# Peptides against a protein of PDB entry 1ZZD: the designs that were tried, part 90

Target 1, 109 residues: chain A of PDB entry 1ZZD
Amino acid sequence: FQVVNPYLLRDLVDLGIWDEGMKQYLITQNGSIQGLPNVPQELKDLYKTVWEISQKTIINMAADRSVYIDQSHSLNLFLRAPTMGKLTSMHFYGWKKGLKTGMYYLRTQ

## One batch from the design tools (peptide; made by RFdiffusion4, then SolubleMPNN)

Design b2_p21_4_s2 (from b2_p21_4, 8 letters changed)
Fold by OpenDDE base, seed 1:
Structure b2_p21_4_s2 (fold): chain B 109 residues (1-109), chain A 21 residues (1-21)
Amino acid sequence: as target 1 above (109 residues)
Amino acid sequence: SEEEKLKELEEILKKYIDLAY
């Protein structure tokens, strides 16, 4: 089980292509959008080059809605070559573990 | 359930998007 990367979800919604079919596709592809024909190449490239993602606002909002468990944690993760799948999994892990403070995804160049 | 949690998260994210744009 995985959740969609919040920034990816935003962009897909903005494009008007987010639907149940898209969700199921992402689940089967472990969060990768590289194979989607209806996604602009610029968006694919954007998520290839993502350096850092802040989840502070998203996590705080979710925590206020009791999605997270009653614990306050922060997490900084450093990855050599992060993929959308890895970022999605990391976010889901943090969410599932009830992080209350922002989680940051950093890429090593 | 996990599915329910996913739906809740999606709703939260949509709210965030709606507030941001």
Scores: peptide ipSAE 0.017, ipTM 0.258, DockQ to the pose 0.026
Fold by OpenDDE base, seed 4:
Structure b2_p21_4_s2 (fold): chain B 109 residues (1-109), chain A 21 residues (1-21)
Amino acid sequence: as target 1 above (109 residues)
Amino acid sequence: SEEEKLKELEEILKKYIDLAY
């Protein structure tokens, strides 16, 4: 079980390489960036050695930076004709699943 | 807009997280 480092997500956004392709790659690779050719080796080394933050911290940072779990399709369906209640329920459900799986992605839109 | 609604949701979620943790 691996959790995507929220600082890593930030750095990927800062590098301008965060997109849907990157998101899918991280999902399939369980959060590993080691195989990405477009990521500087310095970052690979950094996030190879850096870990160790509480789930509380991860959740807080995720909220601050609009990091989501892979429930975007269902959420997008609600966005076509959304109510706040439906959006909230779906987002919380997806969030809970994301925390269990440790798969995160940062929304850029 | 969808973006505005999403932003509102995010703010609600942030508050919830802050209260829960």
Scores: peptide ipSAE 0.009, ipTM 0.214, DockQ to the pose 0.036
Fold by OpenDDE base, seed 2:
Structure b2_p21_4_s2 (fold): chain B 109 residues (1-109), chain A 21 residues (1-21)
Amino acid sequence: as target 1 above (109 residues)
Amino acid sequence: SEEEKLKELEEILKKYIDLAY
């Protein structure tokens, strides 16, 4: 499954531009908002430099404002045999990896 | 839906993490 960066989601919602089309756009652009003409440059610059966020904070915000990229096969793999330990490990690993590379969304299977 | 189920798991995880930290 893929999870959108909760801060990015918040900002897109605040701009009033979040919809299914935006969701699909982010999938196609690997989470990048740099090419969006309706996003302020200030936000684009912000997400260029976002690299340090508490994993706990990320998880909490994602739980409250989670938007998933629909990939049925990946979601099924995740949901078929989830244990709390596995779920925790996947989340932390994915977010940590995403932060290292500056990814806008988490992708796990 | 799968997304709804995943959101539910995320909420469970949120609670777990809050307890663990």
Scores: peptide ipSAE 0.007, ipTM 0.230, DockQ to the pose 0.061
Fold by OpenDDE base, seed 5:
Structure b2_p21_4_s2 (fold): chain B 109 residues (1-109), chain A 21 residues (1-21)
Amino acid sequence: as target 1 above (109 residues)
Amino acid sequence: SEEEKLKELEEILKKYIDLAY
C-alpha cells in the first residue's frame, strides 16, 4: 500500500487539483508528481527531495533484504556499461512509473 | 543468479544514494 505525504496532500488541495483522479494518478506513479502539468515546478522541486529520500529508504531496504526479487511487477534493466548514476536514474524511472513492488532483473549486454 | 545480480544492483544504488544524500 501507499501512504500519501500529508504535506503533498495539503499542497495539492490548496492548488484545487486534488480529486479521485489525482489520487489514482499518484498511486500509479508511486507518489511522483513530476509529470503533472498542473503542478508548479517549485512544488515538484520540493517533493523531488522527498522523493529521493524515499528512494533511499527503499533502496536500503532492498539492499538489506532483496525486497524486489519476488514481486508481481517486473522491471528489467539492460546495461552495457553501467554507472552508478545510470543505474540510479533507471531505478528512479521505474519508480516514477509506479513500480511500488517490483521484480528487478539486471541484464548485462 | 538473478538474485545475486539484483543484490549487486541494490548495493550499488545504496552506495550511490548514501553518498549523494
Scores: peptide ipSAE 0.008, ipTM 0.242, DockQ to the pose 0.117

Design b2_p21_4_s3 (from b2_p21_4, 8 letters changed)
Fold by OpenDDE base, seed 1:
Structure b2_p21_4_s3 (fold): chain B 109 residues (1-109), chain A 21 residues (1-21)
Amino acid sequence: as target 1 above (109 residues)
Amino acid sequence: EEEELLKKLEEILKKYIDSAV
């Protein structure tokens, strides 16, 4: 299976919009929300930061939520490399959202 | 259905950001 951005997945679940349709959309978009025109740019930038997280950490974070996409191919969720500022924003966002595995990553950073 | 999901996502995410800022 393919693990996607755990913060995005958590948000989608918490918002109650995670369903099969959304799952398929994310698959077709390689987990990216960059193509959503009405989403604030700062939120798009926030989700670019997961690229710097180890694959193991990403898997653990996704496993914690039990949200994943069945896919034989790996997904590149990011259009461009994250910046330190974006990474920092992601860390604090994840912390505030209560991602326990996110805290694991924060300690390793 | 996809368009509906996208619209829903955009609206909710925008509200979230607006509330957080």
Scores: peptide ipSAE 0.045, ipTM 0.392, DockQ to the pose 0.022
Fold by OpenDDE base, seed 3:
Structure b2_p21_4_s3 (fold): chain B 109 residues (1-109), chain A 21 residues (1-21)
Amino acid sequence: as target 1 above (109 residues)
Amino acid sequence: EEEELLKKLEEILKKYIDSAV
């Protein structure tokens, strides 16, 4: 399965373009939004650089922002080379940091 | 380096969230 960055998910929801079609698109594009025509270039550039942020830093940011940012979708994390053990550890870490929702997994299977 | 990136992220996200709502 594929895990999507929770901030990316939030931004897509805020732009009003998140739906099942977008979900499937991200799965096929390995989380990349670079090819989306309806996304501002500044946002594309942002998520290009977000790749450099550590996963723990992302989780910390998510925990902090989740205090006032609410959405119906679960948080997602983008991992370069995720293992089941790593995903479990990150999920637990996020939970301990006070995330309101768990990790959201995008799966084709 | 990461700190600067985080600040940029916060700024951009706030901008687009405010614009979308």
Scores: peptide ipSAE 0.014, ipTM 0.284, DockQ to the pose 0.028
Fold by OpenDDE base, seed 4:
Structure b2_p21_4_s3 (fold): chain B 109 residues (1-109), chain A 21 residues (1-21)
Amino acid sequence: as target 1 above (109 residues)
Amino acid sequence: EEEELLKKLEEILKKYIDSAV
């Protein structure tokens, strides 16, 4: 699984430029635009790392609009130090928000 | 401002994608 900033994914989908080509390119760039040359620093700064994004924010984004990763709707959570309690909370929070798709990926750092 | 940055991103990414194929 390739880590991609959820805000970036959202924005790419909204812009209508998310496709297989875009996906593959981001994969080659470690799932981020941070590694892209000649990208304005302001744009890079616009997108925080996935580890700096609130998990609730990610869940809210997923609930409000589906983000396509690997040809599927998915809820991907990124935790530095996941605990059972935190995982449970996030799971039920997603449920409460009406997510039809469950948690596909849990990334830890 | 964000919209402007998004447009820049779109332009840049399109260039890279097009050049990669």
Scores: peptide ipSAE 0.025, ipTM 0.355, DockQ to the pose 0.017
Fold by OpenDDE base, seed 2:
Structure b2_p21_4_s3 (fold): chain B 109 residues (1-109), chain A 21 residues (1-21)
Amino acid sequence: as target 1 above (109 residues)
Amino acid sequence: EEEELLKKLEEILKKYIDSAV
């Protein structure tokens, strides 16, 4: 079970390219839109950056509490665990909120 | 062991998200 980032979902809907095929594609591609030719490059760059920074933050937090996983393990857990998928989506929400305010996530990058 | 690691990570992330959102 994989939860789609609600902001990504919104952006894909706004582009008019969201459908069942897109949903299955994202599931197969671990949430990545990098391989989609009909998505603007700026949007790809944005979500690539958000994902990478978020994963870095997760790794750092886990390591700080003596629980280490790398990016590959994090991605694998996201695909296997519905709870982790929900947490990942909420993390992206928190990131986006911090980006809008310029308050929280800029301090932890 | 992997499941236990997952549970620990979920707890960490939950606390973080609750503080950030």
Scores: peptide ipSAE 0.010, ipTM 0.221, DockQ to the pose 0.046

Design b2_p21_4_s4 (from b2_p21_4, 10 letters changed)
Fold by OpenDDE base, seed 1:
Structure b2_p21_4_s4 (fold): chain B 109 residues (1-109), chain A 21 residues (1-21)
Amino acid sequence: as target 1 above (109 residues)
Amino acid sequence: SMEELLKKLEEIMNKYIDKAV
């Protein structure tokens, strides 16, 4: 099941825009707030950056584990509006970090 | 070689890695 980012939830509550409609919207958008007109751009940028950082962290952790295990660990990544460039960059990043295999699962947003 | 091509591609794409991931 989908879990809302607790920090995002806090910020939405602080903005006074959290309601059932918002909840349903986030569910359908896989947690993305980028399309919400009533959310400050600063918050959109913040959580966009957090999302990107999270992906890097996941890759780094996977790479670290891969050094010490026999089998390639699965790498699951989520991308917002993936482009060929993003996918290519992600592939190279994983390759540079020494991942034994590519992405096991790619989820697009 | 394929390896050389990949290295060249890596160099080109390296500037985009931080932006894309």
Scores: peptide ipSAE 0.016, ipTM 0.315, DockQ to the pose 0.498
Fold by OpenDDE base, seed 5:
Structure b2_p21_4_s4 (fold): chain B 109 residues (1-109), chain A 21 residues (1-21)
Amino acid sequence: as target 1 above (109 residues)
Amino acid sequence: SMEELLKKLEEIMNKYIDKAV
């Protein structure tokens, strides 16, 4: 079952905007607060979901780890709405960054 | 030259990646 991040819950309560409507919104949006106009941008940046984090950033992190790993490793990528163009771009970007195994698991919302 | 072509391809690819990812 989906559980609201307890720290996010705390911050939303502190902002005075937590209610049943907010709860239902988060459920519908799979935990995303990016579309809420009454939430400070700082909180939006802090609570980006796995679907909202830049895939480029994830690939960069994996490439950084690859510098210190001799053996191949698996990379998990998360895409909310993948397209063939995005998948192709990530594939070549991963190759460019020197990933040994590349994308092993592709997770979609 | 081949090097110039590769650089152009890299630039195109980077633009595409930055837009798509």
Scores: peptide ipSAE 0.006, ipTM 0.270, DockQ to the pose 0.301
Fold by OpenDDE base, seed 4:
Structure b2_p21_4_s4 (fold): chain B 109 residues (1-109), chain A 21 residues (1-21)
Amino acid sequence: as target 1 above (109 residues)
Amino acid sequence: SMEELLKKLEEIMNKYIDKAV
């Protein structure tokens, strides 16, 4: 079950481009608006899906939070096309950044 | 030394991370 971000919906309506076609497009694209030419880049940047966010950035944020806690919280990572290389690199990067635990949840598209 | 080893390891890791992530 896929739910459209309500704020994204609002913005698309405000742009006057929301219709059934747009809805179906978002469904088929797993919520991504990156491929839409009629959407401002600013909105594309704002409404990146989990698959479009840099995993490195996610790890950085997790590491930053870990500075203030005794036990590292669970880290959920999302990869569109995971490879052994990517997974290994992410693990090493997490270790370098001081994460006490590796990936707890790995989600793939 | 241990410090040198760690630096080398870090270098290798950084190269790999930059390439794969």
Scores: peptide ipSAE 0.013, ipTM 0.280, DockQ to the pose 0.293
Fold by OpenDDE base, seed 3:
Structure b2_p21_4_s4 (fold): chain B 109 residues (1-109), chain A 21 residues (1-21)
Amino acid sequence: as target 1 above (109 residues)
Amino acid sequence: SMEELLKKLEEIMNKYIDKAV
């Protein structure tokens, strides 16, 4: 079950490039517009999916939140091709950054 | 301590962090 971001839909309509082909493209790309040549880079940066954000950045953001709260938020990671090595490294990186709560939710594709 | 052990393990894994994450 996939739903297009309503704000992204609006912006694509405003660009005049929304059609059935675009819809199918987004479905096959899991919502990513990074590969579209006729979309401004600013818009691509705005609508990066969770799969397009560095996992290190996600961990850093979680650590930053932990500075202001006593109990760390749960860490959610999204990996395209996880390996045991990657998972272990992320675990230790999170620990190093001072996260009190380890990996809670893992998504893969 | 357990914390010290984990720190040592962290040091071993440090070289893999940037590559893996």
Scores: peptide ipSAE 0.016, ipTM 0.322, DockQ to the pose 0.451; fails the geometry check

Design b2_p21_5_s1 (from b2_p21_5, 9 letters changed)
Fold by OpenDDE base, seed 5:
Structure b2_p21_5_s1 (fold): chain B 109 residues (1-109), chain A 21 residues (1-21)
Amino acid sequence: as target 1 above (109 residues)
Amino acid sequence: EEEEKFNEELLKEYEELLKKE
């Protein structure tokens, strides 16, 4: 199981660049946005440090704006190892952006 | 292949959750 921060997807939607092509691009690039020319460098710098973490880690760090995926497979958007500093930065960024997404549980068959 | 299909479905679910905000 995995817990992911939904801020990346929200930011792409807010930028108005989310579409079927973008979705397919992210899938083929394992969630990397580094190669996208229409994404601000600030966002690239932020999300290049994003990683997959456990639900318990998210809860302990009070990062309640995440999605829990309860199955063997998870969304492959985050590939780096987590650090406390990076998680804190992500949390504050989401707060600063005014995102209101709570903790969601996703179950797929 | 199978992983891509799974990720595609998850992305759709994420989009739906974001729209409910």
Scores: peptide ipSAE 0.015, ipTM 0.354, DockQ to the pose 0.026; fails the geometry check
Fold by OpenDDE base, seed 1:
Structure b2_p21_5_s1 (fold): chain B 109 residues (1-109), chain A 21 residues (1-21)
Amino acid sequence: as target 1 above (109 residues)
Amino acid sequence: EEEEKFNEELLKEYEELLKKE
């Protein structure tokens, strides 16, 4: 599975390029924006490794906030490589800001 | 198909949350 950074969605909305077509594309492409022609290259570079958030980091964030996440699908937890510090911090900050859904999960097909 | 529906709902939720921020 892959975790989608909530700041990615925010940036897409702020750019005014978020629409139903993009939403469906992200679903089918495991959250990857690399193939989207209407996304600035700067954002592609910024979020290139956003899916690399380790499960350890996720667990730590959840423990700190003590938030219950309701999901319809079960998730197998596994250790992943650490992400870049800035991306990890941004994700953590977004969660602390009170997002009801702190994590977005896409299962790799 | 079930997975896509789940992901779509999550994206919708995020979109709504972002509008409220």
Scores: peptide ipSAE 0.018, ipTM 0.416, DockQ to the pose 0.031
Fold by OpenDDE base, seed 3:
Structure b2_p21_5_s1 (fold): chain B 109 residues (1-109), chain A 21 residues (1-21)
Amino acid sequence: as target 1 above (109 residues)
Amino acid sequence: EEEEKFNEELLKEYEELLKKE
């Protein structure tokens, strides 16, 4: 399933447009902000493309804080038969370890 | 429905985490 990019949430908060209505919109749109008229185009462009990496890769990147993603693309994480607890842990792990680009989508196989 | 509920909880956790940063 699709999970909203945590860095996108940060940017929306910084813009002062984060509220319950925005939250529900993101849930129904699976994290997409492309249809929002009050969001700057530069922000839409920043979160337009999704980059795919393996679970092993994202774990290694999160473990080493010196590793940064050069591209501003959104991050996809793919897990095989994951539990909800594992999915949540993986989603926050990269963020807490200082990944430059947050996870945009979390997908199951 | 299950996916939506999970996303709502996750977004709430993110919001709280952002406030702590």
Scores: peptide ipSAE 0.020, ipTM 0.339, DockQ to the pose 0.198; fails the geometry check
Fold by OpenDDE base, seed 2:
Structure b2_p21_5_s1 (fold): chain B 109 residues (1-109), chain A 21 residues (1-21)
Amino acid sequence: as target 1 above (109 residues)
Amino acid sequence: EEEEKFNEELLKEYEELLKKE
Protein backbone atom coordinates (compact mmCIF):
# COMPACT_ATOMS: atom_id res chain seq x y z
CA PHE B 1 0.00 0.00 0.00
CA GLN B 2 1.57 3.21 -1.22
CA VAL B 3 0.79 6.14 1.03
CA VAL B 4 2.85 9.05 -0.27
CA ASN B 5 2.89 10.19 -3.87
CA PRO B 6 6.41 11.25 -4.80
CA TYR B 7 5.09 13.63 -7.43
CA LEU B 8 3.09 15.64 -4.93
CA LEU B 9 6.23 16.97 -3.34
CA ARG B 10 7.64 17.86 -6.74
CA ASP B 11 4.53 19.81 -7.63
CA LEU B 12 4.64 21.70 -4.36
CA VAL B 13 8.26 22.59 -5.00
CA ASP B 14 7.41 23.73 -8.51
CA LEU B 15 4.72 25.96 -7.08
CA GLY B 16 7.32 27.49 -4.80
CA ILE B 17 5.29 26.82 -1.68
CA TRP B 18 7.34 24.02 -0.19
CA ASP B 19 8.94 24.76 3.16
CA GLU B 20 9.07 23.42 6.68
CA GLY B 21 5.71 24.95 7.43
CA MET B 22 4.14 23.13 4.52
CA LYS B 23 5.70 19.92 5.70
CA GLN B 24 4.14 20.24 9.12
CA TYR B 25 0.82 21.23 7.59
CA LEU B 26 0.72 18.11 5.47
CA ILE B 27 1.54 15.96 8.46
CA THR B 28 -1.34 17.39 10.46
CA GLN B 29 -3.67 17.07 7.47
CA ASN B 30 -2.68 13.48 6.68
CA GLY B 31 -1.19 14.50 3.37
CA SER B 32 -4.21 16.41 2.14
CA ILE B 33 -3.71 19.54 0.06
CA GLN B 34 -7.42 20.21 -0.35
CA GLY B 35 -7.41 23.01 2.17
CA LEU B 36 -4.53 24.97 0.68
CA PRO B 37 -5.63 28.20 -0.97
CA ASN B 38 -2.46 28.64 -2.97
CA VAL B 39 -2.74 25.30 -4.76
CA PRO B 40 -4.55 25.21 -8.11
CA GLN B 41 -7.80 23.30 -8.14
CA GLU B 42 -6.45 21.15 -10.92
CA LEU B 43 -3.78 19.79 -8.60
CA LYS B 44 -6.29 19.25 -5.82
CA ASP B 45 -8.42 17.21 -8.16
CA LEU B 46 -5.43 15.25 -9.35
CA TYR B 47 -4.31 14.26 -5.86
CA LYS B 48 -7.70 13.42 -4.37
CA THR B 49 -6.98 9.72 -4.75
CA VAL B 50 -3.23 9.95 -4.28
CA TRP B 51 -3.19 7.26 -1.60
CA GLU B 52 -4.75 4.45 -3.61
CA ILE B 53 -3.73 4.96 -7.23
CA SER B 54 -1.08 2.77 -8.79
CA GLN B 55 2.45 3.85 -9.55
CA LYS B 56 1.74 3.53 -13.23
CA THR B 57 -1.23 5.84 -12.99
CA ILE B 58 0.80 8.34 -11.01
CA ILE B 59 3.56 8.29 -13.60
CA ASN B 60 1.10 8.74 -16.44
CA MET B 61 -0.59 11.66 -14.77
CA ALA B 62 2.75 13.25 -14.03
CA ALA B 63 3.79 12.85 -17.64
CA ASP B 64 0.58 14.48 -18.79
CA ARG B 65 1.44 17.44 -16.63
CA SER B 66 4.93 17.63 -18.10
CA VAL B 67 6.60 16.54 -14.89
CA TYR B 68 9.86 14.76 -15.50
CA ILE B 69 11.11 12.24 -12.98
CA ASP B 70 14.45 10.53 -13.42
CA GLN B 71 13.79 6.83 -13.12
CA SER B 72 17.45 5.99 -12.68
CA HIS B 73 17.26 6.79 -8.98
CA SER B 74 14.71 5.65 -6.46
CA LEU B 75 14.29 5.40 -2.71
CA ASN B 76 11.91 3.14 -0.86
CA LEU B 77 11.10 3.31 2.84
CA PHE B 78 8.98 0.82 4.71
CA LEU B 79 7.38 1.02 8.13
CA ARG B 80 5.62 -1.78 9.95
CA ALA B 81 3.12 0.43 11.70
CA PRO B 82 3.22 3.80 10.02
CA THR B 83 0.88 6.67 10.49
CA MET B 84 -0.01 8.93 7.62
CA GLY B 85 1.83 11.76 9.27
CA LYS B 86 4.99 9.77 9.80
CA LEU B 87 5.04 8.54 6.22
CA THR B 88 4.54 12.04 4.90
CA SER B 89 7.29 13.33 7.11
CA MET B 90 9.65 10.60 5.98
CA HIS B 91 8.98 11.46 2.37
CA PHE B 92 9.87 15.06 2.96
CA TYR B 93 12.86 14.04 5.02
CA GLY B 94 14.19 12.11 2.07
CA TRP B 95 13.78 15.17 -0.07
CA LYS B 96 15.59 17.29 2.46
CA LYS B 97 18.47 14.84 2.47
CA GLY B 98 19.01 15.39 -1.22
CA LEU B 99 16.60 13.12 -3.05
CA LYS B 100 15.60 15.82 -5.49
CA THR B 101 15.55 13.54 -8.52
CA GLY B 102 14.06 10.15 -9.14
CA MET B 103 11.17 8.49 -7.38
CA TYR B 104 10.61 8.21 -3.66
CA TYR B 105 8.10 5.74 -2.25
CA LEU B 106 6.82 5.17 1.25
CA ARG B 107 4.82 2.02 1.75
CA THR B 108 3.39 -0.02 4.57
CA GLN B 109 5.21 -3.24 5.35
CA GLU A 1 22.10 -3.80 -1.20
CA GLU A 2 23.50 -0.30 -1.32
CA GLU A 3 20.02 1.14 -1.68
CA GLU A 4 18.77 -0.98 1.18
CA LYS A 5 21.58 0.16 3.43
CA PHE A 6 20.89 3.73 2.47
CA ASN A 7 17.22 3.33 3.33
CA GLU A 8 18.07 1.83 6.69
CA GLU A 9 20.39 4.69 7.44
CA LEU A 10 17.75 7.24 6.48
CA LEU A 11 15.20 5.49 8.63
CA LYS A 12 17.55 5.55 11.57
CA GLU A 13 18.33 9.21 11.11
CA TYR A 14 14.65 9.99 10.73
CA GLU A 15 13.77 8.20 13.94
CA GLU A 16 16.45 10.09 15.79
CA LEU A 17 15.14 13.33 14.35
CA LEU A 18 11.63 12.51 15.51
CA LYS A 19 12.89 11.91 19.02
CA LYS A 20 14.34 15.40 19.06
CA GLU A 21 11.10 16.99 17.95
Scores: peptide ipSAE 0.014, ipTM 0.269, DockQ to the pose 0.038

Design b2_p21_5_s2 (from b2_p21_5, 12 letters changed)
Fold by OpenDDE base, seed 3:
Structure b2_p21_5_s2 (fold): chain B 109 residues (1-109), chain A 21 residues (1-21)
Amino acid sequence: as target 1 above (109 residues)
Amino acid sequence: DEDDEFDKKLLEEYEKLLLEE
């Protein structure tokens, strides 16, 4: 299952546009709100580089640990045998801070 | 620019988190 960015969820709720239809839209768009006409551009800019990741995918991570910004201006995070606490902290930290120039990716090797 | 510096700082923070585990 896809985990929605909790800060994005909060903002959508505050806008009064969160509903089942919005949820399904986000699922099909991998969390992107760029195509929504009723969302302020300010929010689109804030979340333009956020990619939501399923908890199941995160738990299954097993790769050499590294973080980097690649030539595509994306921040990639790789974890090997992380603890649940560490995964949770890192996941929410990434969502909280976001990226300004590139996509945020958390994945296995 | 400022956006690039922000991303760089975020990278550094994640590196710290990885090293602490």
Scores: peptide ipSAE 0.019, ipTM 0.322, DockQ to the pose 0.041
Fold by OpenDDE base, seed 4:
Parts: sequence; C-alpha cells; structure tokens
Structure b2_p21_5_s2 (fold): chain B 109 residues (1-109), chain A 21 residues (1-21)
Amino acid sequence: as target 1 above (109 residues)
Amino acid sequence: DEDDEFDKKLLEEYEKLLLEE
C-alpha cells in the first residue's frame, strides 16, 4: 500500500512542489520526505516529531493485549529489516487509520 | 509462545529507541 499523510500533502502543495514527480518519489520512498533536498528542514523536523509521537502511540496501542499479538507480529516484520521508508509507511498507515477511526491499527502486509 | 515473547521484547526496545530520539 501507499498513502500520503494528508497534512503532508497539504504542506507540499502549499510549498508549490507537489507534482507527479514528487508523488512518484514519495511512493518509492514509502512516504518519507527526509531525503528530499527541496523540502525545508523545518518541515522535515516537524514531521519527524509527529512521526515519533505517532509511533509511540502506535506502540502503546500495539502493547494493548486486545490487539497486541497481531500488531506485534506486524511490527516484527517491519523491524526485521528496518528502514526509514518502512517506518514512515507504518506511521502513515497508522495515521490514516487513526484519522478515520481514532485507532492506530497495523497489519501485516 | 516464543514468537510472542520475541515480539514483546522487540516492541520494548523499539519504544526505548523512540524515547531516546
């Protein structure tokens, strides 16, 4: 799957740098903007912070026994070969689910 | 279950990493 954080999308559009090329880049990078040279560092830092906070929340929810096993297994899959791209993808997926349902929910892909 | 125990430990370590950043 590939999703773009709606707030990130908005910010990229506001910067005037959103286009098909940017979209394809984000797809290739699983949503990460950290490697983009034309994105202000402030924006990178902002979403890094948001990412960290969201990941903490996801971990807390994953630790809940009601969904612990499935989410932990999913996280295990990602963490066996962790990359920024994978982590960002996980974040955006959880964020998307959170925005829709109020619940971060990770699944094995 | 061994896998569950591993996952738990992995989550704990991941959480620690996130807290350190």
Scores: peptide ipSAE 0.009, ipTM 0.220, DockQ to the pose 0.062
Fold by OpenDDE base, seed 1:
Structure b2_p21_5_s2 (fold): chain B 109 residues (1-109), chain A 21 residues (1-21)
Amino acid sequence: as target 1 above (109 residues)
Amino acid sequence: DEDDEFDKKLLEEYEKLLLEE
């Protein structure tokens, strides 16, 4: 099933709306947050862009198994089975946010 | 600290989701 992007998960937690119901919602909606009323439009626009990443871009980035994204805080993620799509989405999320402090370190296992 | 706890929570939730795939 659809696994939530870790940055999206962070944003939902920050909004205080992450729970089992939200998890199930995202699973049924293939990760889309467009229908959520409690999510700011800015985030909807951001993740719309993230999910519209071309397959060509995903392929071009597929070789990168280690992603370092600047965030508001540092987070080290050692994912058991990340997909290239998830890695790409995280990468573009970092680009769109333009954060200059903190870092997300994503590594595969 | 608070940031560490947040990171731990985030990681746990994400890993939990991965295990459900």
Scores: peptide ipSAE 0.008, ipTM 0.216, DockQ to the pose 0.023
Fold by OpenDDE base, seed 5:
Structure b2_p21_5_s2 (fold): chain B 109 residues (1-109), chain A 21 residues (1-21)
Amino acid sequence: as target 1 above (109 residues)
Amino acid sequence: DEDDEFDKKLLEEYEKLLLEE
């Protein structure tokens, strides 16, 4: 299944631009809205995917920690040897903690 | 770099969440 970040969904709905086309766009762009001309810059700044994080920052974080970035299917951060259960829990915890960036889609088979 | 600081904080928050599970 596919789960969309509820905060992103809300903001896109509030802008009146959420539709099937937008959904497909986000899927193909790994959740990124950076290329959308009809989205305010403040929202683009708010919603960054892991892929959009600077390479320098990614490398530094990876070197300092056992944090890995999975770039397949969806953009996810995880520790080594993650399980789908842990990733799912992290995703929901992100919602609860008010994280609006990093992971917009959770995909499971 | 403001972007680097933002991204670093984001990654740290995700790490915290992962470790809590």
Scores: peptide ipSAE 0.023, ipTM 0.295, DockQ to the pose 0.054

Design b2_p21_5_s3 (from b2_p21_5, 10 letters changed)
Fold by OpenDDE base, seed 2:
Structure b2_p21_5_s3 (fold): chain B 109 residues (1-109), chain A 21 residues (1-21)
Amino acid sequence: as target 1 above (109 residues)
Amino acid sequence: SEEDKFWEEELKEYEELLKLE
């Protein structure tokens, strides 16, 4: 598994902040740069990890794909701290959006 | 968070539908 996105690596080098310390930090943070104060917010928005992307947006995108295919693509969701209420809501929302198979895989950290 | 509030509202809607069944 590649922890550091290659495009992110290039941008961090361009910023002059890439070093061994940064590498170790990203490993411990599973590739996330959200906690770095010396990184522009624009880059943080661009390089969100699977744990940081809005799951609502992911479901919306899956629903959009389902409109043009006979059978919905498999949907994979990633949550750091799921609750039963949140999982139920996500399944319900997916159903309302017209997903045929709903959520297929759930990954937790 | 804002998204957490969204899911809470979805849960409420789901629970209301269960009452109708």
Scores: peptide ipSAE 0.133, ipTM 0.714, DockQ to the pose 0.906
Fold by OpenDDE base, seed 5:
Structure b2_p21_5_s3 (fold): chain B 109 residues (1-109), chain A 21 residues (1-21)
Amino acid sequence: as target 1 above (109 residues)
Amino acid sequence: SEEDKFWEEELKEYEELLKLE
């Protein structure tokens, strides 16, 4: 699997912090740089994995797309550790935003 | 997190609506 985003790799090299230790760290962290103290916050914000991006933003984007696409289209959500409460609230929020298809694909890590 | 707080608020709103229905 592709562990490191090629653009992230370039930025890490430019920062001078890319080495074998960094590579192994990213492998164990599934590509996440959020825990690295020597990485600027700007890069952390830019290179969030699918498990770290705002699901609220994803639902908002889907709602915006629904204006222009068939209602039969599906929505993909990514959660590390979903709870019933969180899933319920996400479904409810999606409903309020006009996502009434019920076509939700939940991805878990 | 801030997003966790958002979902907790949404869940609370949902539960209140369930009581009304």
Scores: peptide ipSAE 0.120, ipTM 0.693, DockQ to the pose 0.870
Fold by OpenDDE base, seed 3:
Structure b2_p21_5_s3 (fold): chain B 109 residues (1-109), chain A 21 residues (1-21)
Amino acid sequence: as target 1 above (109 residues)
Amino acid sequence: SEEDKFWEEELKEYEELLKLE
């Protein structure tokens, strides 16, 4: 399976920091480079994993898509430590944003 | 975090809405 985004791989190679150690690090971190001190913040912002993206942003994007399509597609949310309150808030927010699909697929680590 | 505060406010709004129903 692909752990490293091919474009990220290219950038890491260009930085001269790609090696076996980096590869193993990314595997253990599920592809995240957020914890690497020798990676520019710009790259960290560019290559966020699904766990690092704001779920509010994901919902906003889904709502934006619904403006241009007849039916809302399934929305996948990724939470590290979900609580019932947070899940409820997310569903409510999605509803306010006009999402037609009430069922959101939740993924947890 | 700021996002955590956002969700807390959303929850509060949701709960207030439920009280009105």
Scores: peptide ipSAE 0.124, ipTM 0.700, DockQ to the pose 0.919
Fold by OpenDDE base, seed 4:
Parts: C-alpha cells; sequence; structure tokens
Structure b2_p21_5_s3 (fold): chain B 109 residues (1-109), chain A 21 residues (1-21)
C-alpha cells in the first residue's frame, strides 16, 4: 500500500512545493491533497484517493465486468464515514445492476 | 453531495419495494 502516488510526487516536485513538511502532511492525510490551498484544482481532480472517488462508479464497473466473467471474489468498497442506510443502498444498487456476488468487503478510514 | 443524494434516493426506493413485499 502506497501512501504517496509516485506520479503525484513527481508533480509536486515540479510545482516546487515538495518538502519534508509536505511529506508529513500527506502521511497524516493518507495521501490526500484535497485540503492543500497551494495545489491547482486540476491536480486535485486528477489525484483522488480511494476514499475520495465515487463508489457508485466502482459498482458500475464491477457490474460491467460481470457480464463477461463469473465474479467469485467480493467487491471492495471504501467509505470514509459509512452509515447503515448508505451500506443498504449500495447493496441494493449492486443487486439492481446484476452483480453475481452479493458479498461486499467494506474498508473504512 | 450529489452522490449522497443518490444513495438516499436508492434507500427510499429499496424501502418502497419492501412495503410491497
Amino acid sequence: as target 1 above (109 residues)
Amino acid sequence: SEEDKFWEEELKEYEELLKLE
């Protein structure tokens, strides 16, 4: 598991903002740059952590793959602040999308 | 967020289906 994306590291160096302080910040923020005011928005949009991407998109992609393969392993979802209602909705949505695997693994931050 | 609203609507739909069962 990588805390800092190698390509993100290169871009931060190119911006001239990579230093020990930035490194420690990213470690404490689990690799997220969303809270940095001195980073262009285009880079924030490009480098999203697993906690910041749409889990709806993840489910959609899994459903698309299931058309061609027999998915035998569980789908992994990443939620920063899960609720019972949100989890129920995700299971329901996955069912509607035709996922063969009804078991999901949940990761929380 | 927009995605949060999406999940809320999915939950409502699920609950409505449960009422019909």
Scores: peptide ipSAE 0.159, ipTM 0.750, DockQ to the pose 0.899

